# Peptides against a protein of PDB entry 2V3S, part 65

Target 1, 95 residues: chain A of PDB entry 2V3S
Amino acid sequence: PISLVLRLRNSKKELNDIRFEFTPGRDTAEGVSQELISAGLVDGRDLVIVAANLQKIVEEPQSNRSVTFKLASGVEGSDIPDDGKLIGFAQLSIS

## One batch from the design tools (peptide; made by RFdiffusion4, then SolubleMPNN)

Design b2_p21_3_s1 (from b2_p21_3, 9 letters changed)
Fold by OpenDDE base, seed 4:
Structure b2_p21_3_s1 (fold): chain B 95 residues (1-95), chain A 21 residues (1-21)
Amino acid sequence: as target 1 above (95 residues)
Amino acid sequence: SARKFEVVPVSEEEWEKELAE
């Protein structure tokens, strides 16, 4: 299995790492993304973007060690998105 | 069964240091 880390801010704007495993051939990017949402760790509006980037990193884990992407939930937020501060952005990486 | 998700806090200092590398 692939050990992954999703770094993003929680509702209190605190930065956290979410560690989880992904097994190619058994898991799907969309499926795991939905599990993240069901666990209350990812906003439902971010299903598409999280799944897309999860797919990208697991298909070529050695080439795509880390990906940073804009969250749909962050666009309508009060704070201006900032990839450097991971405001309205999340980072997915190989552990 | 439910997937295991481990949530670990990250300090702003750690993140800033990582960006500087």
Scores: peptide ipSAE 0.732, ipTM 0.932, DockQ to the pose 0.953
Fold by OpenDDE base, seed 3:
Structure b2_p21_3_s1 (fold): chain B 95 residues (1-95), chain A 21 residues (1-21)
Amino acid sequence: as target 1 above (95 residues)
Amino acid sequence: SARKFEVVPVSEEEWEKELAE
């Protein structure tokens, strides 16, 4: 399986790494993204963007070692999005 | 079965150092 790390801020704006595995052929990007949401680790509004980037990294893990993307949930927030500070952004990487 | 998710806190200092590398 592929070991992944999703780094993003929680509801308290605290930065956390979420470590999990992805098995090609058994797991799907959308399925795992839904599990992240069900676990309360990802906002439901971010299903599409998380799934898209998860698919990108697992289809070519040797080339796509890290991806940073804008969260839909961060757009309507009070804080101005900043990819450097991971405000309104998340980073997905190969462990 | 439920998927295992390990949540690990990351300090702002750790992140800042990573960005500087």
Scores: peptide ipSAE 0.731, ipTM 0.932, DockQ to the pose 0.947
Fold by OpenDDE base, seed 1:
Structure b2_p21_3_s1 (fold): chain B 95 residues (1-95), chain A 21 residues (1-21)
Amino acid sequence: as target 1 above (95 residues)
Amino acid sequence: SARKFEVVPVSEEEWEKELAE
């Protein structure tokens, strides 16, 4: 399986790594993204963008070691999105 | 069964260090 880390801020704006595994051929990007949401770790509004980037990283884990992407949940928030500070952004990487 | 998700806190200092590398 592929060991992944999703780095994003929680509801308290604290940065956390979410470590999990992805097994190609058994797991799907959308399925795992839905599990992240069900676990309360990802906002439901971010299903599409998380799934898209998860798919991107698992299809070529050798070349796509890290991807940073804008969250839909961060757009309307009080904090201005910032990819450097991972405000309204998340980073997905291969462990 | 439920997938295992391990949540590990990351300090701002650690993140800033990674960005500088």
Scores: peptide ipSAE 0.732, ipTM 0.932, DockQ to the pose 0.951
Fold by OpenDDE base, seed 5:
Structure b2_p21_3_s1 (fold): chain B 95 residues (1-95), chain A 21 residues (1-21)
Amino acid sequence: as target 1 above (95 residues)
Amino acid sequence: SARKFEVVPVSEEEWEKELAE
Protein backbone atom coordinates (compact mmCIF):
# COMPACT_ATOMS: atom_id res chain seq x y z
CA PRO B 1 0.00 0.00 0.00
CA ILE B 2 0.90 3.66 -0.42
CA SER B 3 1.50 5.57 2.81
CA LEU B 4 0.01 9.06 2.61
CA VAL B 5 -0.13 12.15 4.77
CA LEU B 6 -2.82 14.80 4.54
CA ARG B 7 -1.72 17.95 6.33
CA LEU B 8 -4.43 20.47 7.16
CA ARG B 9 -5.84 22.55 9.99
CA ASN B 10 -8.57 21.23 12.25
CA SER B 11 -11.57 23.19 13.52
CA LYS B 12 -9.33 24.83 16.11
CA LYS B 13 -7.02 25.94 13.29
CA GLU B 14 -4.32 23.60 14.57
CA LEU B 15 -2.10 21.94 11.99
CA ASN B 16 -2.26 18.15 11.91
CA ASP B 17 -1.03 15.30 9.79
CA ILE B 18 -3.54 12.63 8.92
CA ARG B 19 -1.69 9.43 8.08
CA PHE B 20 -3.38 6.67 6.14
CA GLU B 21 -2.75 3.98 3.58
CA PHE B 22 -4.08 3.65 0.06
CA THR B 23 -4.08 0.39 -1.86
CA PRO B 24 -4.35 0.81 -5.63
CA GLY B 25 -6.88 -1.51 -7.19
CA ARG B 26 -8.78 -1.86 -3.93
CA ASP B 27 -9.26 1.72 -2.81
CA THR B 28 -10.59 4.64 -4.82
CA ALA B 29 -9.74 8.30 -4.38
CA GLU B 30 -13.37 9.24 -3.93
CA GLY B 31 -14.00 6.39 -1.52
CA VAL B 32 -11.11 7.26 0.76
CA SER B 33 -12.05 10.93 0.60
CA GLN B 34 -15.54 10.05 1.75
CA GLU B 35 -14.04 8.07 4.62
CA LEU B 36 -12.00 11.10 5.66
CA ILE B 37 -15.19 13.13 5.75
CA SER B 38 -17.09 10.46 7.66
CA ALA B 39 -14.30 10.40 10.24
CA GLY B 40 -14.74 14.14 10.72
CA LEU B 41 -11.26 14.88 9.44
CA VAL B 42 -12.22 16.67 6.22
CA ASP B 43 -15.06 19.07 5.54
CA GLY B 44 -17.77 17.61 3.34
CA ARG B 45 -17.51 20.55 0.99
CA ASP B 46 -13.97 19.45 0.14
CA LEU B 47 -14.87 16.02 -1.23
CA VAL B 48 -14.25 16.91 -4.85
CA ILE B 49 -10.94 18.69 -4.42
CA VAL B 50 -9.52 16.12 -2.00
CA ALA B 51 -10.54 13.24 -4.25
CA ALA B 52 -9.05 14.92 -7.31
CA ASN B 53 -5.70 15.49 -5.65
CA LEU B 54 -5.66 12.08 -4.01
CA GLN B 55 -6.19 10.54 -7.43
CA LYS B 56 -3.37 12.65 -8.83
CA ILE B 57 -0.86 11.56 -6.21
CA VAL B 58 -1.70 7.85 -6.18
CA GLU B 59 -1.66 7.41 -9.95
CA GLU B 60 2.04 8.32 -10.04
CA PRO B 61 3.35 8.39 -6.46
CA GLN B 62 7.00 8.38 -7.55
CA SER B 63 6.53 11.56 -9.58
CA ASN B 64 3.86 13.30 -7.51
CA ARG B 65 5.43 13.31 -4.06
CA SER B 66 3.44 16.29 -2.77
CA VAL B 67 0.48 18.40 -3.85
CA THR B 68 -0.95 21.52 -2.21
CA PHE B 69 -4.48 22.57 -3.08
CA LYS B 70 -7.17 25.06 -2.15
CA LEU B 71 -10.08 23.89 -0.03
CA ALA B 72 -13.63 24.84 -0.90
CA SER B 73 -14.36 25.19 2.81
CA GLY B 74 -11.56 27.72 3.13
CA VAL B 75 -13.04 30.07 0.56
CA GLU B 76 -16.22 30.50 2.57
CA GLY B 77 -14.37 31.07 5.81
CA SER B 78 -13.52 34.38 7.37
CA ASP B 79 -9.79 33.79 7.15
CA ILE B 80 -7.98 34.77 3.99
CA PRO B 81 -6.61 31.67 2.23
CA ASP B 82 -2.84 31.28 2.33
CA ASP B 83 -1.05 28.31 0.79
CA GLY B 84 2.14 29.04 2.71
CA LYS B 85 0.39 28.85 6.06
CA LEU B 86 -2.05 26.18 4.91
CA ILE B 87 -5.00 28.41 5.67
CA GLY B 88 -7.79 27.32 3.39
CA PHE B 89 -5.29 24.94 1.81
CA ALA B 90 -4.20 21.38 2.44
CA GLN B 91 -1.15 19.36 1.47
CA LEU B 92 -1.17 15.72 0.46
CA SER B 93 2.14 13.88 0.32
CA ILE B 94 3.75 10.46 0.15
CA SER B 95 5.26 9.36 3.48
CA SER A 1 -14.63 -1.82 8.88
CA ALA A 2 -13.53 1.77 9.34
CA ARG A 3 -10.24 2.84 7.78
CA LYS A 4 -7.41 3.59 10.16
CA PHE A 5 -6.50 7.27 10.33
CA GLU A 6 -3.66 8.40 12.54
CA VAL A 7 -3.84 12.07 13.53
CA VAL A 8 -0.53 13.63 14.53
CA PRO A 9 -0.10 17.27 15.58
CA VAL A 10 2.37 19.38 13.63
CA SER A 11 3.98 22.45 15.13
CA GLU A 12 4.02 25.69 13.20
CA GLU A 13 7.78 25.73 13.63
CA GLU A 14 8.11 22.34 11.97
CA TRP A 15 6.00 23.49 9.05
CA GLU A 16 7.95 26.71 8.62
CA LYS A 17 11.18 24.74 8.65
CA GLU A 18 9.93 22.46 5.90
CA LEU A 19 8.97 25.45 3.79
CA ALA A 20 12.42 26.95 4.17
CA GLU A 21 14.15 23.81 2.90
Scores: peptide ipSAE 0.731, ipTM 0.932, DockQ to the pose 0.941

Design b2_p21_3_s2 (from b2_p21_3, 7 letters changed)
Fold by OpenDDE base, seed 3:
Structure b2_p21_3_s2 (fold): chain B 95 residues (1-95), chain A 21 residues (1-21)
Amino acid sequence: as target 1 above (95 residues)
Amino acid sequence: SARVFTVEPVSEEEWEKELAE
């Protein structure tokens, strides 16, 4: 399985690493993304963007070691999005 | 079976150091 880390700010704006495994052929990017949402770790509005970037990494984990992407949930927030500070952004990487 | 997710806090200092590398 592929060991992944999703770095994301929680509702208290605290930065956290969410670690999980992905098994190609058994798991799907959309399925795992839905599980992240069900666990309360990802906002439901971010299903599409998380799934897209998860798919990008797992299809070629040797080439795509890290991806940083803009969250849909961060656009309407009071804080201005900033990829450097991971405000309104998340980072997915290979552990 | 429920997927296992482990959550670990990351300090702002740790993140800033990572960005500087």
Scores: peptide ipSAE 0.729, ipTM 0.932, DockQ to the pose 0.926
Fold by OpenDDE base, seed 4:
Parts: sequence; C-alpha cells; structure tokens
Structure b2_p21_3_s2 (fold): chain B 95 residues (1-95), chain A 21 residues (1-21)
Amino acid sequence: as target 1 above (95 residues)
Amino acid sequence: SARVFTVEPVSEEEWEKELAE
C-alpha cells in the first residue's frame, strides 16, 4: 500500500497531518476521499478537489511526491487563501 | 472495516522549515 499524508488546517486553524494508506486496485480516490469526509477530517465541499489530487498522487507516486491544492471550502472563507501558509489549501504527499 | 486515519499536529515552525528546504 501507499502511505499518504494529508496536511491541512482544522477548524481551529491548526496544522495537522492525516496519515492513511491507499491500496491501488482495491481503493479508489473518490472512495477514500469520502471516507475522509465521513471521518470529519475533510469538508464535504472538498470532495472533488481532494479526490482529483489523490488520484494524481497515487497514479504516479514516484513522480508526484507532493501536491498542493486549493480547497473549495476556503474560497468563501474570511481568510485570504495562501498556499504558502496552507490557508484555504491542503497538501497531499507520499510518506 | 473502517479505514485507519492517524492525526498528528504540525507546528508552524516545522512547516516553515520544510518550505525553506
């Protein structure tokens, strides 16, 4: 399995790493993304973008070691999105 | 069974250090 880390800010704006495994051929990007949402770790509005980037990283984990992407949930927030500070952005990487 | 998710805090200093590397 592929060991992944999703780094993003929680509701208190604190950075956290969410570690999990992905097994190609058994898991799907959308399925695991839905599990993240069900666990309360990802906002439901971010299903599409998380799934898209999860798919990108697992299809070529050697080339795509890390991907940073804008969250839909952060666009309408009070804070201005900033990829450097991971405000309105999340980072998915290979552990 | 339910997937295992492990949540760990990351300091701002640690993140800033990673960005600098």
Scores: peptide ipSAE 0.730, ipTM 0.932, DockQ to the pose 0.972
Fold by OpenDDE base, seed 1:
Structure b2_p21_3_s2 (fold): chain B 95 residues (1-95), chain A 21 residues (1-21)
Amino acid sequence: as target 1 above (95 residues)
Amino acid sequence: SARVFTVEPVSEEEWEKELAE
């Protein structure tokens, strides 16, 4: 399996690493993304973008060691999105 | 069964250092 880390700010704006495994052929990017949402770790509005980037990193983990992407949930927030500070952005990487 | 997710805090300092590398 592929060991992944999703770095994301929680509701208190605190940065956290969320670690999980992904098994190609058994897991799907959308399925695991839905599980993240069900666990309360990802906003439901971010299903599409998380799934897209999860798919990107697991399809070529040797080439895509890290991806940073904009969250849909961060667009209407009070804080201005910033990829450097991971405000309205998340980072997915290979552990 | 439910997938296992482990959550660990990351300090802003740690993140800033990582970006600088």
Scores: peptide ipSAE 0.730, ipTM 0.932, DockQ to the pose 0.938
Fold by OpenDDE base, seed 5:
Structure b2_p21_3_s2 (fold): chain B 95 residues (1-95), chain A 21 residues (1-21)
Amino acid sequence: as target 1 above (95 residues)
Amino acid sequence: SARVFTVEPVSEEEWEKELAE
């Protein structure tokens, strides 16, 4: 399996690493993204963008060691999105 | 069964250091 880390700010705006495994052929990017949402770790509005980037990283983990992407939930948030501070952005990487 | 997710805090200093590398 592929060991992944999703770095994302929680509701208290604190950075956290969410670690999980992905098994190609058994897991799907959309399925795991839905599980992240069900666990309360990702906003439901971010299903599409998380799934797209998860798919990207697992299809070529050697080339895509990390990806940083804009969250849909961050656009209408109180804080101005900033990829450097991971405000309204998340980073998915290979552990 | 539910997928295992482990959550660990990351300091702002740690993140800033990683960005500088």
Scores: peptide ipSAE 0.729, ipTM 0.932, DockQ to the pose 0.933

Design b2_p21_3_s3 (from b2_p21_3, 8 letters changed)
Fold by OpenDDE base, seed 5:
Structure b2_p21_3_s3 (fold): chain B 95 residues (1-95), chain A 21 residues (1-21)
Amino acid sequence: as target 1 above (95 residues)
Amino acid sequence: SARQFVVEPVSEEEWEKELAE
């Protein structure tokens, strides 16, 4: 399996790493993204963007070691998005 | 069965360090 880390701020705006495994051929990007949401770790509004970037990283994990992307939930928030501070952004990387 | 997710805190200092490298 592929060991992944999703770096994301929680509801208290604290930065956390979420570690999980992805098995190609068994797991799907959308399925795992839905599981992240069900676990309360990702905002439901971010399903599409998380799934898209998860798919990107798992299809070529040797080439795509890290991806940073804008969250839909961040756009609606009061804080101004900032990819450097991961405000309204998240980073997905190979562990 | 439910997928295992391990949540670990990351300090702002650690993140800033990674960005600088």
Scores: peptide ipSAE 0.726, ipTM 0.929, DockQ to the pose 0.949
Fold by OpenDDE base, seed 4:
Structure b2_p21_3_s3 (fold): chain B 95 residues (1-95), chain A 21 residues (1-21)
Amino acid sequence: as target 1 above (95 residues)
Amino acid sequence: SARQFVVEPVSEEEWEKELAE
């Protein structure tokens, strides 16, 4: 299995790492993304973007060690998105 | 069974350090 880390801010704007495993051939990017949402760790509006980037990193884990992407939920927020501060952005990386 | 998610706090200092590397 692939050990992954999703870094993003919680509802209190605190930065957290979410560690989980992904097994190619058994898991799907969309499925795991939905599990993240069901666990209350990712906003439902971010299903598409999280799944897309999860797919990207697991298909070539050695080439795509880290991906940073804009969250749909962040665009409608009060704070201006900032990839450097991970405001309205999240980072997915190989552990 | 349900997938295990382990949540760990990350300091702003740690993040800034990673960006500088």
Scores: peptide ipSAE 0.727, ipTM 0.930, DockQ to the pose 0.957
Fold by OpenDDE base, seed 1:
Structure b2_p21_3_s3 (fold): chain B 95 residues (1-95), chain A 21 residues (1-21)
Amino acid sequence: as target 1 above (95 residues)
Amino acid sequence: SARQFVVEPVSEEEWEKELAE
């Protein structure tokens, strides 16, 4: 399986790593993204973008070691999105 | 079974250090 880390801020704006595994051929990007949402770790509004980037990283894990992407949930928030500070952004990487 | 998600805190200092590398 592929060991992944999703780095994003929680509801308290605290940065956290979420570690999990992805097994190609058994797991799907959308399925695992839905599990992240069900676990309360990802906002439901971010299903599409998380799934898209998860798919990107698992299809070529050796070349796509890290991807940073804008969250839909961060657009309308009070904080201005910032990819450097991972405000309204998340980073997915191979562990 | 439910997938295991391990949550670990990351300090801002640690993140800033990674960005500088």
Scores: peptide ipSAE 0.726, ipTM 0.929, DockQ to the pose 0.958
Fold by OpenDDE base, seed 3:
Structure b2_p21_3_s3 (fold): chain B 95 residues (1-95), chain A 21 residues (1-21)
Amino acid sequence: as target 1 above (95 residues)
Amino acid sequence: SARQFVVEPVSEEEWEKELAE
């Protein structure tokens, strides 16, 4: 399986790493993204963007070692999005 | 079975160092 790390801020704006595994042929990007949401670790509004980037990294893990993407949930927030500070952004990487 | 998610806190200092590398 592929070992992944999703780095993003929680509801308290605290930065956290979320480690999990992805098995190609058994798991789907959308399915795992839904599990992240069900676990309360990802906002439901971010299903599409998380799934898209998860798919990108697992289809070519040797080339796509890290991806940073804008969260839909961050756009409506009071804080100005900043990819450097991971405000309104998340980073997905190969462990 | 439910997927295992391991959540670990990351300090702002650690992140700043990573960005500087």
Scores: peptide ipSAE 0.727, ipTM 0.930, DockQ to the pose 0.954

Design b2_p21_3_s4 (from b2_p21_3, 6 letters changed)
Fold by OpenDDE base, seed 3:
Structure b2_p21_3_s4 (fold): chain B 95 residues (1-95), chain A 21 residues (1-21)
Amino acid sequence: as target 1 above (95 residues)
Amino acid sequence: SPRVFEVVPVSEEEWEAERAS
């Protein structure tokens, strides 16, 4: 399995790493993304963007070691999005 | 079977150090 880390801020704006495994051929990007949402770790509005980037990293994990992407949930937030500070952004990487 | 998600806090100092490198 592929060991992944999703780094993003929680509802208190605290930065956290979410570590999980992905097994190609058994898991799907959308399925795991839905599980992240069900666990309360990802906003439901971010299903599409998380799934797209999860698919990107697992299809070629040797070349795609890390991806940083804008969250839909962060666009209308009070804070101005900033990829460097992961405000309104998340980072997905290979552990 | 429920998927295991391990949540680990990351300090701002740690993230700043990673960005600087």
Scores: peptide ipSAE 0.772, ipTM 0.949, DockQ to the pose 0.936
Fold by OpenDDE base, seed 5:
Structure b2_p21_3_s4 (fold): chain B 95 residues (1-95), chain A 21 residues (1-21)
Amino acid sequence: as target 1 above (95 residues)
Amino acid sequence: SPRVFEVVPVSEEEWEAERAS
């Protein structure tokens, strides 16, 4: 399996790493993204973007060691999105 | 069975260091 880390801020604006495994052929990007949402770790509005980037990283894990992407949930938030500070952004990387 | 997600806090200092490198 592929060991992944999703780094993003929680509701308290604290950075956290979410570590999980992804098994190609058994898991799907959309399926795992839905599980992240069900666990309360990702906002439901971010299903599409998380799934898209998860798919990108697992299809070429050696080429795409890390991807940073804008969250839909962060666009209308009180804080101005900032990829450097991971405000309204998340980072997915290979562990 | 439910997927295992391990949540680990990351300090701002750690992130800033990683970003700078």
Scores: peptide ipSAE 0.773, ipTM 0.949, DockQ to the pose 0.966
Fold by OpenDDE base, seed 4:
Structure b2_p21_3_s4 (fold): chain B 95 residues (1-95), chain A 21 residues (1-21)
Amino acid sequence: as target 1 above (95 residues)
Amino acid sequence: SPRVFEVVPVSEEEWEAERAS
């Protein structure tokens, strides 16, 4: 399986790494993204973008070691999005 | 079985260091 880390800020704006495994052929990007949401770790509004980037990283884990993407939930927030500070952004990487 | 998600806190200092490198 592929060991992944999703780094993003929680509701308290604290950075956290969410570590999990992804097994190609058994898991799907959308399925795992839905599980992240169900676990309360990802905002439901971010299903599409998380799934898209999860798919991107698992299809070529050797090339796509890390991807940073804008969250839909962040755009609607009060804070100005900042990819460097992961405000309104999340980073998905290979462990 | 339910998927295991391990949540680990990351300090701002750690993140800044990673960005700088």
Scores: peptide ipSAE 0.773, ipTM 0.949, DockQ to the pose 0.972
Fold by OpenDDE base, seed 1:
Structure b2_p21_3_s4 (fold): chain B 95 residues (1-95), chain A 21 residues (1-21)
Amino acid sequence: as target 1 above (95 residues)
Amino acid sequence: SPRVFEVVPVSEEEWEAERAS
């Protein structure tokens, strides 16, 4: 299995690492993304972008060690999106 | 079975240090 870390700000705007495993051939990017949402760790509006980037990192983990992407949930928030500060952005990386 | 998600807090200082590297 692939050990992953999703760095994301919670509802209190605090940064957290969400650690989880992904098993190629058994798990799907969309399925795991839905589980993240069901666990209350990812906003439902971010299903598409999280799944897309999760797919990207697991399809070639040796080359795609880290990906940072813009969240749909952050666009209409009070804070201006900033990839450097992970405001309205998340980072997915290989452990 | 439910997937295990381990949530670990990250300080702003830690993140700033990583970005600076």
Scores: peptide ipSAE 0.773, ipTM 0.949, DockQ to the pose 0.966

Design b2_p21_4_s1 (from b2_p21_4 with T6G A8E A9G A14Q A20K)
Fold by OpenDDE base, seed 2:
Structure b2_p21_4_s1 (fold): chain B 95 residues (1-95), chain A 21 residues (1-21)
Amino acid sequence: as target 1 above (95 residues)
Amino acid sequence: SSIVGGSEGVAAAQAAMNAKR
């Protein structure tokens, strides 16, 4: 399995690293993203963007060691999105 | 859109999705 870390800010704006595994042929990017949402770790509005970027990293994990992407849930937030601070952005990386 | 690269990490609270599934 591929060991991954999802880094994103929680509702209190604190950074968290969410560790999980992805097994090609068993898991799907959309399925795992739905699990992240069901666990309350990802906003439901971010299903599409999380799934797209999870697919990107797991299809070429040796080339895509880390991907940072803009969250739909962050667009209308009070804070200005900033990829460097992961405000309105999340990051997936190979553990 | 996405940015691909080898990003440096910062200190962060740890959690495991598997424990919450």
Scores: peptide ipSAE 0.033, ipTM 0.639, DockQ to the pose 0.073
Fold by OpenDDE base, seed 4:
Structure b2_p21_4_s1 (fold): chain B 95 residues (1-95), chain A 21 residues (1-21)
Amino acid sequence: as target 1 above (95 residues)
Amino acid sequence: SSIVGGSEGVAAAQAAMNAKR
């Protein structure tokens, strides 16, 4: 399995690392993303973008070691999005 | 490896999806 870390800010704007595994052929990007949402670790509004970027990283984990992407949940927030500070952005990386 | 390119401020508490699944 591929060991991944999703770094993003929680509702208190605290940066957290969420660790999980992805097994090609068994797991799907959308399925795992749905599990993250069901566990309360990802906002439901971010299903599409998380799944898309998870798919990207697991397709070529050797070349796509890290991906940073804009969250849908952050667009309508009061804070100005900033990829460097992961405000309105999240980052997936290979452990 | 760890995440590179994010904020330097990381919360002490980390979550594992396996514990939440």
Scores: peptide ipSAE 0.040, ipTM 0.670, DockQ to the pose 0.087; fails the geometry check
Fold by OpenDDE base, seed 1:
Structure b2_p21_4_s1 (fold): chain B 95 residues (1-95), chain A 21 residues (1-21)
Amino acid sequence: as target 1 above (95 residues)
Amino acid sequence: SSIVGGSEGVAAAQAAMNAKR
């Protein structure tokens, strides 16, 4: 399996590293993303963008060691989106 | 692991759904 870390801010705006595994051929990007949402770790509005970027990193994990992407849930927030601070952005990386 | 470090620090958490898989 591929060991991954999803770094994003929780509801208290604290940065968390969420560790999980992805097994090609068994897991799907959308399925794992749905599990992350069901676990309360990802906002439901971010299903599409998380799944898309999870797919990107797991299809070529040796080439795509890290991807940072804009969250749909962060667009209407009070804080200005900032990819460097992961405000309105999340990051997936190979552990 | 992550290439971005926030000034607020980082908390590590095991995804809750891992135990279900």
Scores: peptide ipSAE 0.039, ipTM 0.672, DockQ to the pose 0.130
Fold by OpenDDE base, seed 5:
Structure b2_p21_4_s1 (fold): chain B 95 residues (1-95), chain A 21 residues (1-21)
Amino acid sequence: as target 1 above (95 residues)
Amino acid sequence: SSIVGGSEGVAAAQAAMNAKR
């Protein structure tokens, strides 16, 4: 399995690393993303973007060691989105 | 995945507070 870390800010704006595994051929990007949402770790509005980037990283994990992407849920927030600070952005990386 | 399997699988995922590296 591929060991992954999803780094994003929680409701208190604190950075968290969420660790999980992805098994090619058994797991799907959408399925795993849905479970992250069900766990309350990802906003439901971010299903599409998380799934898309999860798919990207797992299809070529040796090349795509890290992907940073803009969250749909972060657009309406009071803070200005900033990929460097992961404000309104999240990051997936190979553990 | 470590979170596969619905309710129980989700609980297996590990979330940790860490400073950005």
Scores: peptide ipSAE 0.050, ipTM 0.688, DockQ to the pose 0.079; fails the geometry check

Design b2_p21_4_s2 (from b2_p21_4 with S2A T6G A9G A20K)
Fold by OpenDDE base, seed 5:
Structure b2_p21_4_s2 (fold): chain B 95 residues (1-95), chain A 21 residues (1-21)
Amino acid sequence: as target 1 above (95 residues)
Amino acid sequence: SAIVGGSAGVAAAAAAMNAKR
């Protein structure tokens, strides 16, 4: 399995790492993303972008060691998006 | 917090913790 970390800010604006494994051929990017949302770890508005980037990283995990992407939920926030600080952005990386 | 893989396909238990900085 592929060991992944999703780094993003919680409701208190604190950075958290969410660690999980992905098994190609058994798991799907869409399904895993839905589970993360159901667990309250990802905002439901971010389903599409999380799934798209999860698919990107798992299709070539050796080449895609890290991907940073803009969250749909972040555009409605009061803070200006900043990829360096992961404000309105999240990061997926290979553990 | 942590979750256990469900029918949608998380392969292993997922855990959330404070990011190491």
Scores: peptide ipSAE 0.055, ipTM 0.709, DockQ to the pose 0.066
Fold by OpenDDE base, seed 4:
Structure b2_p21_4_s2 (fold): chain B 95 residues (1-95), chain A 21 residues (1-21)
Amino acid sequence: as target 1 above (95 residues)
Amino acid sequence: SAIVGGSAGVAAAAAAMNAKR
């Protein structure tokens, strides 16, 4: 399996690492993303963008060691999005 | 603590708090 880390801020604006495994041929990007949402770790509005970037990284994990992407949930927030600080952005990386 | 996946069967660790790199 591929060992992944999703780094993003929680509702308290604290930066968290969420570690999980992805098994190609068994897991799907959308299925895993839905699990993260069901667990309260990802905002439901971010299903599409998380799934898309998860798909990207698992297709070529050797080349895509890290991907940073804008969250839909962050657009509506009061804070100005900042990819360097992961405000309104999340990062997926190979562990 | 770890969250054991339901429908997707994927186990995920609970979020670990980190400072900015």
Scores: peptide ipSAE 0.048, ipTM 0.699, DockQ to the pose 0.074
Fold by OpenDDE base, seed 1:
Parts: C-alpha cells; structure tokens; sequence
Structure b2_p21_4_s2 (fold): chain B 95 residues (1-95), chain A 21 residues (1-21)
C-alpha cells in the first residue's frame, strides 16, 4: 500500500496531518475521498479536487512526492487563500 | 486520532495528528 499524508486546516484553522494508506486495485480515489468527507476531515465541496489529486499522486507516487491544490471550500471562505500557509489549500504527500 | 467509517477500506489505516508547521 501507498502511505499518504493529507495536510490541511481543521475547523479551528489548525494545521493537521491525516495519515492513511491507499491500496491500488482495492481503493479508488473517489471512494477514499468520500470516506475522508464522511469522517469530517474534508469538506464535501472539495470531493472533486481531492479525488483528482489523490488519483494523480497514487498513479505515479515515485514522481509525485507532494501535490498542493486549491480547495473549493477555501475560495468561498473569509480568509485569503495562501498555498504557503495552506489557507484554502491542501497538500497530499507520500510519507 | 484515526478516522472512522470505511467502505473504501481506509479507516483501519488512517490517523489524524498535528502538523509540524
């Protein structure tokens, strides 16, 4: 399995690492993303972008060690998006 | 903390923690 970390801010704006494994052939990017949403770790508005970037990293994990992407939920938030501070952005990386 | 749920099979291998940053 591929060991991943999703870094993003929680409802208190605290930066957290969500660690999980992805097994190709068993897991799907869409399915795992939906589980993250169901667990309250990802905003439902971010399903598409999280799934797309999860798919990107798991299809070529040796080359895509880290991907940072803009959240749909962040665009609609009150804070100004900032990829360096992961405000309105999240990061997936290989652990 | 670990995530719960699990039709995708990720719950058993997932946890949340404070980031280094």
Amino acid sequence: as target 1 above (95 residues)
Amino acid sequence: SAIVGGSAGVAAAAAAMNAKR
Scores: peptide ipSAE 0.050, ipTM 0.709, DockQ to the pose 0.070
Fold by OpenDDE base, seed 2:
Structure b2_p21_4_s2 (fold): chain B 95 residues (1-95), chain A 21 residues (1-21)
Amino acid sequence: as target 1 above (95 residues)
Amino acid sequence: SAIVGGSAGVAAAAAAMNAKR
C-alpha cells in the first residue's frame, strides 16, 4: 500500500496531518475521498478536487511526492487563499 | 497534529473524533 498524508486545516483553522493508506487495485480515489468526507476530515464540497489529486499522486507516486491544490470550500471563505500557509489549500504527500 | 488511520475508514474516523475534541 501507499502511505499518504493529507495536510489541511480543520474547522478551528489548525493544521492537521491525516495519515492513511491507499492500495492500488483495491481502493479508488473517489471511494477514499468519500470515506474522508464521511469521517468529517474533508468538506463534501471538495470531493472532486481531492479525488482528482489523490488519483494523480497514486498513479505516479514516485514522480508526485507531494501535490498542493485549491479547495472549493476555501474559495468562499473569509480568509484569503494561500498555498504557502495551506489556507483554502490542501496538500497530499507520500509518507 | 496528526490523525492516524490505516485507511480512510472507521479507525481514521475514530482518530478524527479524538483530535477534534
Scores: peptide ipSAE 0.047, ipTM 0.714, DockQ to the pose 0.106

